# Peptides against a protein of PDB entry 1MQS, part 133

Target 1, 223 residues: chain A of PDB entry 1MQS
Amino acid sequence: ILKMLFLNKDLNNNDNITTITDDIFNQQEIIWKVLILDIKSTATISSVLRVNDLLKAGITVHSLIKQDRSPLPDVPAIYFVSPTKENIDIIVNDLKSDKYSEFYINFTSSLPRNLLEDLAQQVSITGKSDKIKQVYDQYLDFIVTEPELFSLEISNAYLTLNDPKTTEEEITGLCANIADGLFNTVLTINSIPIIRAAKGGPAEIIAEKLGTKLRDFVINTNS

## One batch from the design tools (peptide; made by RFdiffusion4, then SolubleMPNN)

Design b2_p22_8_s1 (from b2_p22_8, 9 letters changed)
Fold by OpenDDE base, seed 4:
Structure b2_p22_8_s1 (fold): chain B 223 residues (1-223), chain A 22 residues (1-22)
Amino acid sequence: as target 1 above (223 residues)
Amino acid sequence: VTIYYKKYSFDKNGNIIETYEK
C-alpha cells in the first residue's frame, strides 16, 4: 500500500510505516496527489494507515470514486478501487474530463481480461493514454528473478483440478487448501512472495485467495 | 531476492503492454 502511495517506487519493506514515511519525507520532496477509493478500499486503507501517514505520503485529499470530485488538473491521482466495469467507466470519464494530471490505477484485486481490454479500448478512444501512468491489478504481483520450485505434497491436485467430473465445490475447496498451504509456507520462510498465476483457471483462484490471506495478515500485523 | 511488479500500459492503438518493473 505504501508503495502504491509513492507511485510504486521501491520502498524498504523492513521498516515500519512510520519510519518509511518519515524517511521519504525527509529525503525527497513530497509529490502531492489525490487518492481515490471505493468503500472496500477505504476500509483497507483505514485499517493499515493513519491519516497522518496519508499526509506524509503526499495525499492531500482522498475521495470516494462515486462521489462528485472537483477537478484538479495539475494534481496526479492514485486510484485504489475494485476492478469493476463501473469503476473503469468512472476512471475513463475522469480521464476524458482531464480531472487530474496523471492517473495511477491500482485495482484491489485481479482485473478480468475482458475488463482490461475494455479499459484499454476506452482509453485509446480518448487519445489520452499517455496520462495513464500505471495500471496494477494486484499489489502483490511480483516476479522473482530467482525462482524456487517446491511442492505442497498434495496428492493428485493437478488431476483433481483438471478432471471435468470435479465439482465446483471440490475445486474451491482444494484451491482454498492450496492457498492455505502456500500462506503457511510464506509465513515460514518469512518472505513476501511474488504471486504469478495463469488467468482463467484454478491458479488464478489460488492466487487471489493467497493474496487476500497475505493482505489480511499484513493488515492485522500492522494494526 | 529481486522483486518485480506487474504493470499494464496502453498504447495509442489500445494495445495492452504488460511489463514487469523492479
Scores: peptide ipSAE 0.259, ipTM 0.821, DockQ to the pose 0.372; fails the geometry check
Fold by OpenDDE base, seed 5:
Structure b2_p22_8_s1 (fold): chain B 223 residues (1-223), chain A 22 residues (1-22)
Amino acid sequence: as target 1 above (223 residues)
Amino acid sequence: VTIYYKKYSFDKNGNIIETYEK
């Protein structure tokens, strides 16, 4: 997250947030930026960063992507939002209207290929591709609730999975979503977990899906 | 294991440039 706030420059991850921000403040000129969030990313940011951290990172203002925002054509913007068609359209509209000077886009999870292509196509039509400085897939589909505890914020997941009226399709879909969230979490913390799950239930399905995703990813990145 | 994030950029013709960063 801090890396994102500093336009995805490499940071020393061995230090705590305060030390990192202090060092940057003392060593480099702060670039003032606008931070654009959605509901999900707002919760994520709030769980990880203090208000003072945003200021030290050069965030002058932060707003929700769906809110009306004043043009700041001379100010770079950092988007940290979910990879949805709606958000992409809003970003493109902001680009088209020259709302900001530069666009640093960070999606909270992996961007599907179809949406990536859509984004590319729309950006090309605007003729302002040069203003898109970065597009990153983040893997922060979680909210930190405790130092060693996080939530995917999937509403009523337990109830849905244990309701006998829930269809197989719904279960499969939910398990896939959970696995994706866990996968994103693993990538975010940059540590491969040991997966343990109860056998014979949804937990096993999720574990298998997650395991497959992780194995595929590791193989692809090491090849 | 080094985990990489995907980085995308667009050229003037709308072509997608994909790279990986740690």
Scores: peptide ipSAE 0.265, ipTM 0.825, DockQ to the pose 0.601
Fold by OpenDDE base, seed 1:
Structure b2_p22_8_s1 (fold): chain B 223 residues (1-223), chain A 22 residues (1-22)
Amino acid sequence: as target 1 above (223 residues)
Amino acid sequence: VTIYYKKYSFDKNGNIIETYEK
């Protein structure tokens, strides 16, 4: 997240967020930017960063992507939004209208190929591809609630897993979704976890799925 | 283990340039 706020340059992550932002703010000329969020990413940012952190990162203003935003044609914009067709269309419209000087797009999760191609095509039509400085997809499918606790924000997960009317297929599907979220969390944290789960229940299923995903990832990375 | 994320860019012809970064 901090890398994103600093236009994805390499940062020393050995210190806490505030220390990092303070150091950068003091050592370098601050580049003022606009941060464009959606509802999901707003929750993510709010859970991880303080308002002062945003200011120290050079975020002069932040807004929701669906809000009517004033043009700032001389200011670069950072988008941190879900990879949806709707958001892509809005970004392209912002590009067409020269709403900002530069566009740094960070999707909160993996960008499907079809949407990537759609984005590319639309950008090409505008003739303003040079303003798109970078596009990243991230893996932030979690919200930090406490220093040692996070949530995947999956609605009614507990209820679904404990409802006797829930089918095995539904349980399996939910476990897969949870494993995907955890996998994305691991990638975001950039640390391979030690997985601990209770035996004989959904937690074990999730752990196994997550383990498989991690192993496959490592194998694919090393191959 | 090194974790990579995808970076995309577009050229003037609409071609997609994909790279992986740490």
Scores: peptide ipSAE 0.252, ipTM 0.822, DockQ to the pose 0.582
Fold by OpenDDE base, seed 2:
Structure b2_p22_8_s1 (fold): chain B 223 residues (1-223), chain A 22 residues (1-22)
Amino acid sequence: as target 1 above (223 residues)
Amino acid sequence: VTIYYKKYSFDKNGNIIETYEK
């Protein structure tokens, strides 16, 4: 998150958030920028950062992507939003309208190829591709409540998984989504976990899916 | 295990440039 707020520059990650922000604030000229969030990313940011952290990162204002936002054509914008068609369309519209000077786009999770291609096509049509400075997959599909506890904040996941009326297809789909979120979390914290799950239920399914994803990732990165 | 983040950029023709960063 801090890396994102500082336009994905390399940061010394060995210190606490407060120490990092203080050091950067003291050592570098602050670039003032706008932070554009959605509901999910707002919760994520709020769980990890304090208001003072945002200020120290040079965030002048933050707003929701779906809100009406005033043009700030001389100010760079950081988008930290879910990888959805809707958000992509809004970003492109903001680009078309020259709402900001520069666009740093950070998706909270992996961007599907079809959406990436759609974004690329739309940006190309605008003729303003030079204003898109960065597009990242941030893989922050979780909310941290405590250092040892986090939530994916999937609506009614527990209820859905335990409802006898839920179909097998729905369970499979939900488990896949949960596994994706956990995978993204693993990537974000940069630590390969030991997976422990209860046997005979959705947790086992999720664990297996996550394990597969991790193995595939390791193979792909080492090749 | 090295963790990579995907970085994308677009050229003037709409081509996607994909890179991986640590």
Scores: peptide ipSAE 0.282, ipTM 0.832, DockQ to the pose 0.586

Design b2_p22_8_s2 (from b2_p22_8, 8 letters changed)
Fold by OpenDDE base, seed 1:
Structure b2_p22_8_s2 (fold): chain B 223 residues (1-223), chain A 22 residues (1-22)
Amino acid sequence: as target 1 above (223 residues)
Amino acid sequence: VTIYYKVYTFDKNGNIIESYVK
């Protein structure tokens, strides 16, 4: 998220968010930019960042993508929104109207290929492809509720895992979903975790699945 | 371990250009 706010530049991840923003704010010229969010990403940002953090990151204004927004043609924009056809159309309309100077598009989850192609086609028609500086996925499948605690927002996970009527297939499926969410969380945090889980239950299954995903990722990245 | 992110840009012809960033 912080990388996104600084146009995907490298950041020192050893410090807390406030320290990082303070250091960057003090060490380099601030680039003022607009942050465009949707309902989902607003919740994510609010859970991770403080108002002062946004300011220190150079966010001069933030608004919802569906809101009527005033043109700021000399200001770069960061979109952090869900990968939907609706949002893509809005972004393209903003591009057509020269609403901002540059467009950094960050999708909250993986962008389907068909939507990527649709975006590319529409952007091409505008003749303003050069204004699209980045399109990239954040893989945010979690909500931070407090320091060192987060939720994948999977409904009824506890109930499902503890219900004696739940089938093994259902448990396996849920564990896979949880592992996927955790994997995406790891990617978002950009840190390989030490996995600790209670033995003899669903947590162990999840840990094993996550471990496999991480190992596979490392192998594929290094190959 | 370094994690890379896929980044897309578009050329003037609408072609999708894929790259990876840290």
Scores: peptide ipSAE 0.392, ipTM 0.880, DockQ to the pose 0.573
Fold by OpenDDE base, seed 5:
Parts: C-alpha cells; structure tokens; sequence
Structure b2_p22_8_s2 (fold): chain B 223 residues (1-223), chain A 22 residues (1-22)
C-alpha cells in the first residue's frame, strides 16, 4: 500500500510504516497526489493507514471514484479500485476529460485479461496513452480487522457453504473466489504460508486450490 | 522468494506493454 502511494517505487520494507514515511518525508521532495478509492479499497486503506500516513505520503485529497471530483489537471492521480468494467469506464472518462496530469492505476485484485484489453482499446481511442503511467495489480482482496485476522468480505460465505440447497457449482465457484482472495492476500503479505484446513469440507477444497495457485506462482517466478 | 508484480502500460497505438516490478 505504501509503495502504491509513492507511485510504486521501491521502498525498504524492513521498517514500520511510521519510519518509512518519516524517512521519505525528510529525505525526498513530496509529490502531491490525488487518491481515488472505491468502497472496498476505502475500507482497506482505513484499516492499514492512519490519516497522517496519507498526508506524509503526499496525498492531498482522496475521493470515491463514483463521486463528482474537481479537475486537477496538474496533479497526478492514484487510482486504487476494484477491477470492474464500471471503474474502467470512469477512469477512461477521467482521462478523456484531462482530469489529472498522470494516471497511476492500481487494482485491488487481478485485472482480467478481457478488461485489460477493453481498457487498452478505450485508451487508444483517446490518444492519451502517455498519461497512463502504469496499471498495477495490488492483490489486496482483503480487509484487515486485527493484526493476525483478516476478512475477504465475501457475503454469507458460511451460510452458502452450509446450505443444503446450494449447488455443487455454486460451492465450487465460491471456493474458487475464496482461494483467489487468499492467494492475493499471500502475495500482498509477501510470505509463503503453511496451509491448514479441515478435511472433508469446503476448507479442504479451498486449501487445495490455494496450494495449486501458490505452487504455480512460485514455479513461474523462480523460472 | 522475490515476488514480481505485473505492470501494464500502453503505447501510442494502445498496445499493451507488460513489465514486471518487485
């Protein structure tokens, strides 16, 4: 998250948030930026960062993507939003209107290829591709509730998984979504977890899916 | 283990340019 606020520059991760922000504040010129969020990312940011952290990171103002926002054509913008068609369209509209000087787009989870292609096509039409400085996947499909506890914010997951009327397809789909969220969380934390799950239920399915994703990822990154 | 993240940019023609960042 801090990396995002500093336009995804390399930061020393060995220090706590306060130390990092203080060091940057003292050593580097602050680039003032606008932060555009959605409901999900707002919750994420609020759980991890303090108000002073945003200020120290050079965030002059933050707003919801769906809210009316004043143009700041000389100010770079950081988008931290869900990878949806709606959000993409809004970003493109902001680009068309020259709402900001530069666009740093960070998605809360992986951007599907079809949406990436759609974004590329729309940006091409605007002729302002140079203003898109980066599209970055943050892999933050979770909400931090406690230091060692987080939620994927999947509505009624327990009820759905335990409802006898739930179809196998629905269970499989939900398990896949949970596994994706956990995978993204693991990547964000930058640690390889030991996976423990109860046998004979949805937890095992999720664990297997997650394990496969992690193995595939590690193999691809080490190759 | 170094985790790489995909970063996308667009050229003048709107082509997708893929890169990786730590």
Amino acid sequence: as target 1 above (223 residues)
Amino acid sequence: VTIYYKVYTFDKNGNIIESYVK
Scores: peptide ipSAE 0.380, ipTM 0.878, DockQ to the pose 0.624; fails the geometry check
Fold by OpenDDE base, seed 4:
Structure b2_p22_8_s2 (fold): chain B 223 residues (1-223), chain A 22 residues (1-22)
Amino acid sequence: as target 1 above (223 residues)
Amino acid sequence: VTIYYKVYTFDKNGNIIESYVK
């Protein structure tokens, strides 16, 4: 998230958010930016960053993508939104209207190829492709609730997994979704986790699925 | 393990330029 706020420049991740923001604030000229969010990413940002952190990162204002936003044609914009057709269309409309000077697009999850192509096509029609500075896939399918705790915000996961009436198919499906979310989280954190799970239940299934995904990923990235 | 992220930009013709960043 901090990397995103600083236009995906390399940041030393070993420091606390406060230390990083303070160092940057003190050492570098602040580039003022607008942050455009959706409901999901708002929750994510709010859970991880304080208002003061945003200010230190150069975020002058933040708004929801679906809200009416005033044009700031001289200000760069950071989008951090879900990869949906609706959001893509809004971004393109913002581009058409010269709402901002530069567009840094960060999707909260992987952008499907078809949507990427759609974005590319629409941008080409505008003739303003140069204003799109980057499209960056994020993997933040989680909300940090505590410094060492995060949630995937899967509705009724606990209830579903513990309901004796839940079918094995439903459990398997949910476990797969959870594993996907955790996998994305791991990618976001950029560290190899030690997976610990209770044995004999859904947690073990999730752990196994996650382990497989991670192994496959490592193999594919090293090959 | 180094994790790479995909970054996309667009040229004037609408072609997708893919790069990898750490």
Scores: peptide ipSAE 0.404, ipTM 0.884, DockQ to the pose 0.605
Fold by OpenDDE base, seed 2:
Structure b2_p22_8_s2 (fold): chain B 223 residues (1-223), chain A 22 residues (1-22)
Amino acid sequence: as target 1 above (223 residues)
Amino acid sequence: VTIYYKVYTFDKNGNIIESYVK
């Protein structure tokens, strides 16, 4: 998250958030930026950072992506939002209107290829591709509640998985979503987990899906 | 295991440029 706020530059991760922000604040000129969030990313940011941390990172204004936002054409913007068609369209509209000087797009989870291609196509039409400085997958599909406890905040997940009225298709879809969230969490923590799951239920399905995702990722990154 | 993140940019023709960062 801090890396994102500093335009994905390398940061010393060995220090606590306060020390990192203080060091950067003292060593580098502050670049003032706008932070655009959605409901999900707001919860994520709020769980990890304090308002003062945002200020120290050079965030002068933060707003929701769906809110009407005043143009700040001389200010760079950081988007930290879910990878949805709706958000992509809003970002493109902001680009068309020259709402900000530069666009740093960080998606909270992996951007599907089809949406990436859609974004690329729309950006090309605007003729302002140079303003898109980066598109970055943050893989933060979780909310931190405690140092070692994370929640994916999937609404009614437990109830849905345990409801006998839930269809197999719904269960499969939900398990896939949960696996994606866990995968993103693993990447964020930068630690390969030992997966433990109860046998004979959705947890096992999720564990298998997660294992596959991790294996595929390792293969793709090492190739 | 080194974790890499994908970073994308777009050229003037709309082509996707992919890179990886740690």
Scores: peptide ipSAE 0.400, ipTM 0.885, DockQ to the pose 0.597

Design b2_p22_8_s3 (from b2_p22_8, 9 letters changed)
Fold by OpenDDE base, seed 5:
Structure b2_p22_8_s3 (fold): chain B 223 residues (1-223), chain A 22 residues (1-22)
Amino acid sequence: as target 1 above (223 residues)
Amino acid sequence: TTIYYRKITFDKNGNIIESYVK
């Protein structure tokens, strides 16, 4: 959370919140910014941070995403909100209206590929992609139940992939989500897997997507 | 174990750029 408030810069997490904020306050110039929350994230922030912590982090004002907010075109904004279509549309609308100078988006959970594609498409149309400085997922798109067992928690994945009424687009989107989840799992485990998948179906699509992600990652990290 | 977070940015055309950071 503190990292988010400082635009996802690296922080020394060995100290308590007060020590971290004090050190940053004393050593670095404060960047004043707006914090946009939803109901869920408000509860999270309130449980972890004190009012003084927000101030020391440079949060001049905070508001709910669904509330009417005054434009501050010269002030950067941090969004900490749920990854929903509604929130994405609001963010894009804020972008269109030049409500803030820069947009730092932090989703409270993993952003599904379909919503990411939607966001990208809308941003492309606005021509203001440069104002979106970064988007982060707060959590990985999987749950570890046991050391060697995990779930991506994708609702009705089997049914969706096997339903003859499911569109190709839906299948592709789901496969992308699965690949993302698997990729995140691999990174967490810190081992490169051998990928085996049945040919001619969704599994192959997933495997290809995952393979591409892994290759790209390895190239970038080893460079 | 190192935990990575996904960072998403957009190029000038709005194309998705994905990276992963600690």
Scores: peptide ipSAE 0.494, ipTM 0.910, DockQ to the pose 0.361
Fold by OpenDDE base, seed 1:
Structure b2_p22_8_s3 (fold): chain B 223 residues (1-223), chain A 22 residues (1-22)
Amino acid sequence: as target 1 above (223 residues)
Amino acid sequence: TTIYYRKITFDKNGNIIESYVK
């Protein structure tokens, strides 16, 4: 969240929020920004940040995305909102209206591909794609704990896969989800892995699914 | 622990440019 408020610049994570904001405020010229939220993100921000933190981060004003907002064409805007069609349409309308100078969009969760394509299409039509400086989301749902170990953080995956009461359909669905996550991880790493999995279990199923996805990707990339 | 985020930008034609950042 703090990174977002500072236009996704690197921050020293060893300090508390107040210290970080104070340090940044004192070390560089403050860039005044507008923060645009929705109901959900407002709750998130309120739980983590104080009013003073927002001020120190250069937030001159914050408002709800659905609220009628005054144009500030010389001020950059940070959107921190849910990835919905409604919000995308509002953002695009704001873009069309030149409501702000620059647009930094942070979705609170992963932006579905269909909505991304919709956003891209609408932005393209406006001819103002250059004003959208950044769009961020947590598209990839994995955590890297160390270079050799990472987790997709799928709840109860091991239990589900090893529970004799789990249906084949559930296993298949979970394996598909895991394979999708791994595929996304591979894309992030930007290397095609050698897949190794234990035979005779869910790992093999996952490996096969992942392999298929990777092969398809390679074929499509080379075409 | 590192969480990866997707960075999306658009080129002059509105084409999607995706990258991943820590």
Scores: peptide ipSAE 0.491, ipTM 0.913, DockQ to the pose 0.350
Fold by OpenDDE base, seed 4:
Order: sequence, then C-alpha cells, then structure tokens
Structure b2_p22_8_s3 (fold): chain B 223 residues (1-223), chain A 22 residues (1-22)
Amino acid sequence: as target 1 above (223 residues)
Amino acid sequence: TTIYYRKITFDKNGNIIESYVK
C-alpha cells in the first residue's frame, strides 16, 4: 500500500509505516495526488493507514470511483480499485475527460487478460496512453484488523460454512472464493506461507485449494 | 520462491507492455 502511494517506488519495507512516511516526508518533495478507491479498497486502506499517513504520502483527497469527482487536471491520480469492467470504463472516461494529469492504476487483484485487452483497446482509442504511467496488480483483497490478523471480509462466511442447510456446491464455491482471497494475500505479502488448517472441515478444503494455487503459481513463474 | 508483480504500461499506440518486478 505504501509503495502504491509513492507511485511504486522502491521502499525499504523493514520499517514501520510511521517511520517510512516520516522519512519520506522529511527527505523528499511531496507530490500531491488524488486517491480513487472503491468500497473494498476503502476498507483496506482504512484498516492499514491513518488519515495522517495519507497526508504524509501526499494524498490531498480521496474519493470513491463511482462518486462524482471534480476535475483536477493538474493533479496526478492513484486508482486503487477492483479489476472490473465497470471500473475500467470509469477510468477510461476519466482519461478521456482529462480529469487528472497522470493516471497510476493499481488493481486490488489480478486483472484478467480479457479486461487488460479491453483497457488497452480503449486507451488506444483515446490517444492518451502517455497519461497512464503504470498499471499494477496489487493483490490487496484483504483487510488488516490486527498485526497478526487479517480478514477477507466475506459476508456471512462462518454462518454459511456452518449451516447444515448449506449445499456442498455452495460450500465449494465459498471455499474457492476464500482460497482466491488468501492466494492474493500471499502474493501481496511476497512470502510462501506455512498453511495450517483444522482437519475435516471447510478449512481443510480451503487449505488444499490454496496449496494447489500456490504450487501452480510457483511452477508457472519458474518455467 | 520469488513473487513478481506485474507492471503494465502502454506505448504510444496503446500496445500492452508487460514487465515483472519484485
């Protein structure tokens, strides 16, 4: 998240957020930026960063992507949003209208190839590709609640998994969604986790799915 | 295992340029 706020410059990750922001604030000229969020990313940012942290990072204003936003043609914008067709269309519209000076796009999860191609096509049509400085997959599909605890914010997950009326298909689907979220989290943390799960329940299913995803990813990245 | 992040940029014609960063 901090890396994103500083336009994905290399930051020494070993320091506390406060230390990093203080050091940057004191040593570098602040580039004022607009931060555009969606509902999910708002929750993520709010759980990890304080308002003062955003200010120190040069965020002058933040808003939801679906909200009406005033044009700031001389101000760079950071988008931190879900990789959806809707969000892409909004970003492209913002680009067309010259709403901001520069566009730094950070998707909260992996951008599907079809959406990437759509984005590229739309950007090409605008003739303003130079204003899009970078696009990243951030994989921050989680909320940090405590230093050692995070949440995927899946509604009623516990209830659904423990309701005897829930079908196996529903359980499988939910487990897949959870595994996807965890996978994205692992990618964000940039470390291979030790997976621990209770045996004989949904947690085991999730662990297996996550393990498979991680193995597949490692194989694909090393090949 | 090293995890890479995908960086995407567009050229002047809107073509996709993909790179991977740590």
Scores: peptide ipSAE 0.480, ipTM 0.906, DockQ to the pose 0.614
Fold by OpenDDE base, seed 3:
Structure b2_p22_8_s3 (fold): chain B 223 residues (1-223), chain A 22 residues (1-22)
Amino acid sequence: as target 1 above (223 residues)
Amino acid sequence: TTIYYRKITFDKNGNIIESYVK
């Protein structure tokens, strides 16, 4: 939670909340932020943090996501909310209206793929994707030797799969095979991948399938 | 084992970028 309040920067985990906030106050210029919560996350925050802790973390204003909020176009916002369609729509509306300068989104639980795709689509339409600085949702426990980047691009061959004559089943089958190959590669190199996928094509399908495989693997390994 | 957060960002075209941050 503290990490979230400091825009997911590295914090010294050995110190208590007061020590951490004091150190940051003394070492860095405070960045004032707005904190947007829902009912569930409010309970979570209240159980861990005091009002003074929020202030020391640079939270100048905190509000519920469903409440009417004043625009602060020069102030960055931290969202800590449930991964629901309703909350996503509100965030996108806030983005459209330039309600804040930057958007740091933290979902209280894992964001389902369908909602992620919806968010991506809506953000694309706004043309303001650069204002969304980061979205976090879940933890992954993995053994990593070194980071690896996988860029999933639509080749000419994949473009043909977007032919209306091609069935969804055929596309899905091919993408699954590709994802299997990539998954095996990840396991071989023992590294967590960065996945980039083009919207609305086979690359996105592959990315989704690969992500699912990785998550399933981690869950099974940690069980 | 190392615990990471899943980080999601969007490029200028709205494409999804998924990464894992320590």
Scores: peptide ipSAE 0.496, ipTM 0.913, DockQ to the pose 0.267

